# Peptides against a protein of PDB entry 4ASU: the designs that were tried, part 125

Target 1, 270 residues: chain A of PDB entry 4ASU
Amino acid sequence: ATLKDITRRLKSIKNIQKITKSMKMVAAAKYARAERELKPARVYGVGSLALYEKADIKTPEDKKKHLIIGVSSDRGLCGAIHSSVAKQMKSEAANLAAAGKEVKIIGVGDKIRSILHRTHSDQFLVTFKEVGRRPPTFGDASVIALELLNSGYEFDEGSIIFNRFRSVISYKTEEKPIFSLDTISSAESMSIYDDIDADVLRNYQEYSLANIIYYSLKESTTSEQSARMTAMDNASKNASEMIDKLTLTFNRTRQAVITKELIEIISGAA
Target 2, 83 residues: chain B of PDB entry 4ASU
Amino acid sequence: FTFASPTQVFFNSANVRQVDVPTQTGAFGILAAHVPTLQVLRPGLVVVHAEDGTTSKYFVSSGSVTVNADSSVQLLAEEAVTL

## One batch from the design tools (peptide; made by RFdiffusion4, then SolubleMPNN)

Design b2_p16_3_s1 (from b2_p16_3, 9 letters changed)
Fold by OpenDDE base, seed 3:
Structure b2_p16_3_s1 (fold): chain B 270 residues (1-270), chain C 83 residues (1-83), chain A 16 residues (1-16)
Amino acid sequence: as target 1 above (270 residues)
Amino acid sequence: as target 2 above (83 residues)
Amino acid sequence: SELERARAELEALLAA
């Protein structure tokens, strides 16, 4: 490589390092906010899931339509956040297919679609874009829930897959159940609940879906920001190391060029 | 008894004497050993009666309330404020 | 664009 080439590369990497450092700081700020907002969201979301756990809602085996909702974002540079969700989606889809189920997919965030487009394009119902620029609100979750309910796909049961936040250095991809109105209404375990008006149950289910989606978004966002912060830190360190290496190479190359020129001068003068 | 909004937690697995909630079918009181039920909230007043006799009032928007067989209650409001 | 190249390089650095 010529001195010019090395210099160009050095300049490029230095610029990248500046960007990664800036992104780290931005991610850190967003993480701090996300973590604070996750605390109540978790209580709220887990509360919404309590019915399904306590009632032990089961879908009959003869029901074949399954919906998978993957939750991530549009933004990259956050480590394995998107790939982890996609991996679990693929695994779940494969397992369900092997069990003879029909699987449809909803992606929250464009990155899921990008990863699964080639292999699962036919299974996608809808992808929600413009996710990740701002913290998710309950309104956002409600929009997603409404779109799902109005999609025309009559699923029997489903799963929402997202990254649950554990700590600044740890997240875990998890799955929570989603049930259709019909599945809930027909569940034997629901018989202990007093005569519930059909309209009430419908509305209840709408809130339940929105609640679960909201919860998943908050978990995902917190996980993503923490992962991005870590990724940017790692990138900055890697860039630093590369700069050091290239600098050494530059110096060595420069010395070699000088030496060669000197030899040529000396040899030509003799 | 759990009472929360997306942005705030008021009660988390707390023991309370009674909770009065506004539902679309009317206001009802949740007492100990209340029968399991699902309801949807309407905008209105929530009153929580603590075991110590303290009464707290809240205004809630839309949402849901679940009374389970194990006497656990989840009151989840889209928006809620302390009065 | 230089930005696209930089992004690609950044992605490569993140993958190393």
Scores: peptide ipSAE 0.033, ipTM 0.861, DockQ to the pose 0.014
Fold by OpenDDE base, seed 5:
Structure b2_p16_3_s1 (fold): chain B 270 residues (1-270), chain C 83 residues (1-83), chain A 16 residues (1-16)
Amino acid sequence: as target 1 above (270 residues)
Amino acid sequence: as target 2 above (83 residues)
Amino acid sequence: SELERARAELEALLAA
C-alpha cells in the first residue's frame, strides 16, 4: 500500500472511532436512564405475571392457536440483541409447529420483521415500528396490547420473548407466557378465585397484557442500551488497535520511501 | 403486598394489615384471609394499613388488583400518587 | 459510496 492509501485508511478508521465513541456515550446515557426506569417496571411487570405463575394456568391440548410476541427495537448496532430474540422465536415457532399448533407472530420493533420476514412472513400478524427511539411508555404498551386484542386472532396461549436485563455486561433472552381471556376463564386452576364478572375479567386481561408488554419493553430497552454501549466500546478498541498497526505500517513505509529517494539522489538514478 | 405503577413502587412484597381498594364493582378491604379474586381498579383512594398502625393514602387512576390463595396481593395501578 | 464503505468498516470493527 502507498502512503496515500495508508493515510486514507487511517483517516477513515479515526473517523469511525470518533463515531463509535460518541455512540458509546449516547448509549451509556440511555442505559443509565433505562436501568433506573427498569427498577419499578420490573416490580410492576413481575407483579403482573404473578397470577400466571401462581395459578399455573394450563392450556388444553386441543387448543392449537399460539401467539409469539418478539420484543426488540428498530435500532441496530447492539450486538446480538435482535438475533437472540429472533433465534428463540424461530425455535419456539418450530417446536410449536411440530406439536401441531398454529403459530402467529407479532414483532415489536422493525428488526424482528427484518430478520424473520423472509422465512415467517405468513405467520406475521403485525409489526410495530418506531420502537427504540425514545424510552417506551405504558401508553406505548397499551397501544400494542389493544392492537393485539383487536387483531381478530383468537389465540389460546402465547409467548412473549424479550431480553431480560441482568447486568451491564449480561442479558438473557426470556420467554413469558400470555393467555387469552378464554384460557384464563376456563382454567381449572382459576376455580379458587371468586366468581369474576366477565367484564372485569376482560378489563383485567387488557391490563395484564399491557403490563407484560410494558415490562418486556423496559427489559429489552435496558438490555439493548447496555449491549450497544458494549458493542461501541469494543468497536472503539478495535479501531484503536487498527490505528496503531496502520501507524506502524505508515512509518515503515515512509522510511522506505525516503530511503529509496535518497538512494536515487545519491546514485543519480533519479 | 405489592403496590406499584409502571414508574414507581410503593410496596414490594411487604406485609400489611389491610388494603382498601376502589374497584369497579365497589370498594373492598383486602385482609390476610381474603378469598382469591381479580378486580379492576376505578379511579379513587387506596388506603394501606400497615402492621404498625400507620395508614397511607394513595390516589390511583386505574389498574388491577389480584388476591391470590397464598395471600399475596398485587395492586398494579396505571398511575398512582401518594397523598 | 463513501458512506457505505464507512458502514462496512464499522460493521467489520464490530465483528472483530
Scores: peptide ipSAE 0.021, ipTM 0.865, DockQ to the pose 0.013
Fold by OpenDDE base, seed 2:
Structure b2_p16_3_s1 (fold): chain B 270 residues (1-270), chain C 83 residues (1-83), chain A 16 residues (1-16)
Amino acid sequence: as target 1 above (270 residues)
Amino acid sequence: as target 2 above (83 residues)
Amino acid sequence: SELERARAELEALLAA
């Protein structure tokens, strides 16, 4: 490589390093906000899931329609955030298919569709785009829940798959159950609950779904921002190492060129 | 007893004496060992009676309340404010 | 474009 080539590469990598450092700072700010907002959201979301855990709602085996909701975002450069969710979705879909279930998929965030479109296009019901530009609100979750409930797909049970935030350096892809109104109403374990009006139960289920979606979005967002921050930090370090390496190469090459020129002058070959 | 909105936690697994909630069928009090039930909240006043006799009041917009067989209660409001 | 090259380089750095 010529000195010119090395110089060009150095300039390029230095620019990239500036970008990654800036992105790290932006991600850090978004992470701090997301983590703060996750605290109440987690209590809220876990509270919503408590019924399903305590009532031990089971779906009859004769029910075959299963919905998988994958939660991520539209934005890249966040490590394995999207691929981890997609991997879990694929695994779950395969397991359900092997069990003779009909599987439909909803993607929250465009990245899910991007990853799964070729292999699972026929199973997609809807993809929600424009996720991740702003922190998710309960309103956003409600819109998603409403669209799902009004989609006309009468699922029996479902799974929501998202990245749960553990720490700034760790997340875990998890699955939580979602149940249809019919499944909840017909569950034997629900018999202990006093006469629940059908309208009340319907409204309750709508809130429950919105609550779970909201929770998943908050967990996903926090995980994503943390992962992006880490990814940008790693990229910045890698860039730094490359800059050092190229700088050494540049210096060596420069010395070699000078030496060659001196030899040519001394030998009269120039 | 857990009482939260999407953005704020008021009670997290706390022991309380009684919680009065506004539901679509009317306001009712949740006492210790209340029968399991599911209800939807209407806009109104939530009153939490602590074991020490302290009473706290909240306004809620909508949401759900769950009373489980294990006596755990989840009050989840879309919006809630301390009064 | 320079932007595409920069993106590719960034992706390469992130993959490493």
Scores: peptide ipSAE 0.020, ipTM 0.859, DockQ to the pose 0.014
Fold by OpenDDE base, seed 4:
Structure b2_p16_3_s1 (fold): chain B 270 residues (1-270), chain C 83 residues (1-83), chain A 16 residues (1-16)
Amino acid sequence: as target 1 above (270 residues)
Amino acid sequence: as target 2 above (83 residues)
Amino acid sequence: SELERARAELEALLAA
């Protein structure tokens, strides 16, 4: 490689390092906010899931329509955040298909579609884009919930797959159940609940869905920002190492060029 | 008893004497032995009666309330403020 | 474009 080539590469990598450092700082700020907002969101979301856990709602085996909701974002450069969700979605879809279920997929965030489009295009109902630029709000979750309910796909049960935040260095891809109104209404375990008006139950389920989606978005966002911080830090370190290596190469090459020029001058071969 | 909004937690697995909630079907009081039920909140006042006799008031918008068989209660409001 | 090259390089750095 010529000195010019090395210099160009050095400049490029240094620029990349600046970008990754900046992105790390941005991710850190977003992470701090996300983590703070996750605390109440978790209580809220877990509270919403309490019914399903306590009632132990079961879907009859003869019910075949299953909805998979994958939650991530539009934004890359966050390690395995998107691939982890997609992997679990694929696994779940395959398992359900093997069990004779009809599977439809909803992607929250464009990255899900990007990963799964080739293999699961026919199963996609809708992809929600423009996710991840701003912190998710309950309003956002409500919009998603409403769109799902209005999609025309009458699922019996579903799975929402998202990354649950554990710590700044750890997340876990998890699945939570979602149930249709009909499934809940017909569940034997619901018999212990007082006679609930159908309209009330419908509204209740709408809130439940929105709540769960909101919770998943908050978990996902926190996980994503944390993972991005780590990814950007790693990239910065890798860039630093490469800069060091190239700098050494540059110095050696420069010395060689100088030596060659000196020899040419001395020998008269120039 | 858990009472939370998406952005704020008021009670987290707390023991309370009674919670009065505004529902679409009417306001009702949730006691320790209340039968399991699901309700949807309407905008209105939530009154929490603590075991120590203290009473706290909140304004809530929409949301849900769940009373489970194990006497656990989840009051989840879209928006809630302390009054 | 330079941007595309930079992205590719960044991706390579992230993959390492």
Scores: peptide ipSAE 0.020, ipTM 0.865, DockQ to the pose 0.014

Design b2_p16_3_s2 (from b2_p16_3, 7 letters changed)
Fold by OpenDDE base, seed 1:
Structure b2_p16_3_s2 (fold): chain B 270 residues (1-270), chain C 83 residues (1-83), chain A 16 residues (1-16)
Amino acid sequence: as target 1 above (270 residues)
Amino acid sequence: as target 2 above (83 residues)
Amino acid sequence: KEKEEAIKKLNELLAK
């Protein structure tokens, strides 16, 4: 490579490094906010899930309709955030199909659709786009919940799959259950609860669904921002290493050129 | 007893003496060993009576309240403010 | 176009 070629490549990589450093800072700021907002959201969301855990809601085996909700975002450059969710969705869908279940999919964030469109296109009910530019709100979750409830798909049970935040360096893809109104109403374990009005139960279930979706969005957002911060840091380090290597090559090449010129002068061939 | 909104936690697994909640079926008080129930909140006042005798008041918009068999209570409001 | 190229290069760096 000529000195000119090396210099051009150095300039390009240095520019990329500036971009990755800037993106790291932006991700860090968004992460700090997301983590702060996750604290109450987790209490709220886990509280909403408490009923299903404590009541041990079960779906009869003869029920065949299963809904999978994958939660991520529209935004890339965040490591394995999207692929982890998609991988678990695929695994779950395959297992359910093998068990003779009907599977439908909802994608929260365009990246889910982008990954699964070829293999699972026929199973998609809807994909929600414009996720990840701003922090998710309870209103956003309510819209998703409402869309699901109004979709006309009468699922028996479902799974919401999302990345749970563990730490700035760790997340885990997890699944939480979603139950239909009919499943909750017919569950034997619900008999211990006082006489519940049907309208009350319906409204309760709507809130529950919105709550769980909101929780999943907050976990996902926090995980994503932390992963992006890490990814941008890694990219910056990789760029730095490449700059060092190219700089060495540049110096070596420069010396070779100088040596050649000196030999030509000494020999009188110039 | 857990009382939270999406953006704020007021009580997290706390022990309280009594919680008065506004529900669509009517306002009622949750005492120790209350029977399991599910209710939906209506806009109104929540009053929490702590074991130390202190009381705190909140305004809530909507949401849910769950009393479980293990006597755990989850009060989840869409919006809530301290009064 | 410039942005797309930058993203491509960034992805290459992330793949290491």
Scores: peptide ipSAE 0.026, ipTM 0.883, DockQ to the pose 0.014
Fold by OpenDDE base, seed 2:
Structure b2_p16_3_s2 (fold): chain B 270 residues (1-270), chain C 83 residues (1-83), chain A 16 residues (1-16)
Amino acid sequence: as target 1 above (270 residues)
Amino acid sequence: as target 2 above (83 residues)
Amino acid sequence: KEKEEAIKKLNELLAK
């Protein structure tokens, strides 16, 4: 490589390093906020899931309609955040299909669609875009819940798949159940609950769905920002190492050029 | 007893004597060993009676309340403020 | 074009 080529490459990598460092700082700020907002959201979301754990709601085997909600975002450069969710969605869809169930998919965030479009396009009901630009609100979750409930797809049960935040360096893709109103109403395990008005149960289910979606969004956001911060840090380190290597190469090449020029001068070949 | 909004936690797995909640069917008190039930909150006053005799008041906008067979209670409000 | 190249290079750095 010529000195010019090395210089050009050095300049390019240095610019990229500046970008990755900047992105790291932005991700760090967003992560700090997301983590603070996740604390109450987790208590809230886990509280909403408590009913399903305590009631042990079972879906009859003759019920075949299953909904998968994958939760991520529109934004890239966050490591395996999107691929992890998509991988689990694929696995779940395959398992359900093997069990003779009909599977439909909802993507929260455009990245889910981008990954699954080729293989699962016919199973998609809807994809929610404009996810990840701002922190998710309960209002956002309510909109998603409402759209799902009004979609006309009468699922029996479903799965919401998202990345649960563990630490700044770790997340885990998890699945939580969602149930239709009919499934909850018909569940034998619900018999211990006092006479519940049908309208009350419907409204309760709407809140439950919104609560779970909100929780999943908060977990996903925190995981994503943490992963992005880590990815940008790694990229910055990799860039630094490459800059060092190229700088050494530049210095060696420069010395070689100077030596060659001196030899040419001494030899009179110039 | 867990009482939270999406943005704030008021009680997390706490032991309380009684919780008064405003529901669409009316206000009711949740005591120890209350029968399992599901209710939807109406805008109104939540009163938490602690074991030590202290009483805390909250305003809630909407949400849900769950009383489970194991006496666990989840009060989940869309919005809640301390009074 | 410059943005696309930068993204490609960034992806390369991330893949390492």
Scores: peptide ipSAE 0.027, ipTM 0.891, DockQ to the pose 0.014
Fold by OpenDDE base, seed 3:
Structure b2_p16_3_s2 (fold): chain B 270 residues (1-270), chain C 83 residues (1-83), chain A 16 residues (1-16)
Amino acid sequence: as target 1 above (270 residues)
Amino acid sequence: as target 2 above (83 residues)
Amino acid sequence: KEKEEAIKKLNELLAK
């Protein structure tokens, strides 16, 4: 490589390092906020899921329609955040298909569609874009829930797949159940609950869905920002190492050029 | 007893004597041995009676309340403020 | 174009 080429590469990597450092700081700030907001959201979301755990709602095997909601964002540069969700979605879709189920997919965030569009394009009902620029709100979750409920797709059971935050260095892709109104209303385990008006149950289910989506978004966001912070830190370190290597190469190449020029001068003077 | 909004936790697995909730079908009091039920909240007053005799009042906009067979209660409000 | 190249290079750095 010429000195010019090495210099250009050095400049490029240095610029990237500046970007990664900046992104790390931004991600750190967003992470700190997300973690604070996740604390109440987790209590809220886990509270919403308590019914399903306690009632042990089961979907009859003869029911074939299954919905998979993958939760991530539009933004890249966050390690395996999107690929982890997509991998779990693929696995779940394959298992369900093998069991003779009809599978439809909803993507929250454009990255899910980006990863799955070639193999699963026909299963996609809708993809929600513009996710991840702002912290998710309950309003955002409600919009997603409403659109799902109004989509006309009559699923029997579903799953929401998202990254649960564990720590600044760890997340886990998890799945939580989603049930249709019909599945909840027909569940034998629900018989212990007093006469629930159909309208009340419908409204309850709408809140439940919104609650679960909100919870998943908060977990996903916190996981994503943490992962991005780590990824940007790693990128910055890798860039630093590459800069050091290229600098050494530059110095060696410069010495070689100087030596060559000296030889040419000496040879020409002879 | 768990009482939370998306942004704030008021009670987390707490023991309370009674919770009065405003539902679309009417206000009712939840006691320790209340039968399992699901209800949707209407805008109104939530009153939590603690075991120590203290009473806390909250205004909620909407949400849900779940009373489970194990006597656990989840009060999940879209918005809630202490009064 | 420069941003795309930067992203590509960044992805390369992230993969190492």
Scores: peptide ipSAE 0.025, ipTM 0.885, DockQ to the pose 0.014
Fold by OpenDDE base, seed 5:
Structure b2_p16_3_s2 (fold): chain B 270 residues (1-270), chain C 83 residues (1-83), chain A 16 residues (1-16)
Amino acid sequence: as target 1 above (270 residues)
Amino acid sequence: as target 2 above (83 residues)
Amino acid sequence: KEKEEAIKKLNELLAK
């Protein structure tokens, strides 16, 4: 490689390092906010899921319609955030299909669709785009919930798959159940709640769906920002190491060029 | 007793004496060992009576309330403010 | 083109 080539490469990597450092700082700021906002969201979301855990709602085996909601975002450069969700979605879809279930998929964030479109295009009901530019709000979750409920797909049971935040360096892809109104109303374990007005139950279910979606979005966002911060940090370190290596190569090459020029001058071959 | 909005937690697995909630079917008080029920909140006042006799008031916009068989209660408001 | 190249290079750095 010529000195010019090495210099060009050095310049390129230095520019990338500047970008990755900047992105790291942005991700760090977003992470800090997301983590703060996740605290109440987790209490809220876990509270919403408490009914399903305590009531031990079971879907009859003869019920075949299953909905998978994958929660991610539109934005890349965050490690395995999207692929982990997609992998879990694929696994779940395959298991359900093997069990004779009908599976439909909703993608929250364009990245899910990008990964699964070729293999699961026929199973997609809808993909929600423009996720991840701003922190998710309860309003956003409500819109998603409403669109799901109005999609015309009458699922019996569903799964929402998202990355749960553990720490700045750790997340786990998890699945939480979602149930249709009919499934909840017909569940034997819900008999102790039987004196519930049908309209009340419908509204309750709408809130429950919005609540779990909101929770999943907050977990996903926090996980994503943390992962992005880590990815950008790693990229910055890798860039630094490469700069050091190339700098050494540059110095060696420069010395070789100088030596060659001196030899040419001394030998009169110039 | 858990009382939260998407953005704020007021009570997290706390023991309280009574919670008065505004529901679409009417306001009711949740006491210890209340029968299991699911309700939807209407805009109104939530009153939490603590075991120490302290009373706290909140305004909620909408949401849900769950009373489970194990006497756990989840009050989940879309929006809530302390009064 | 420059942005795409930068993203490509960034992805290469992230894969390491």
Scores: peptide ipSAE 0.025, ipTM 0.884, DockQ to the pose 0.014

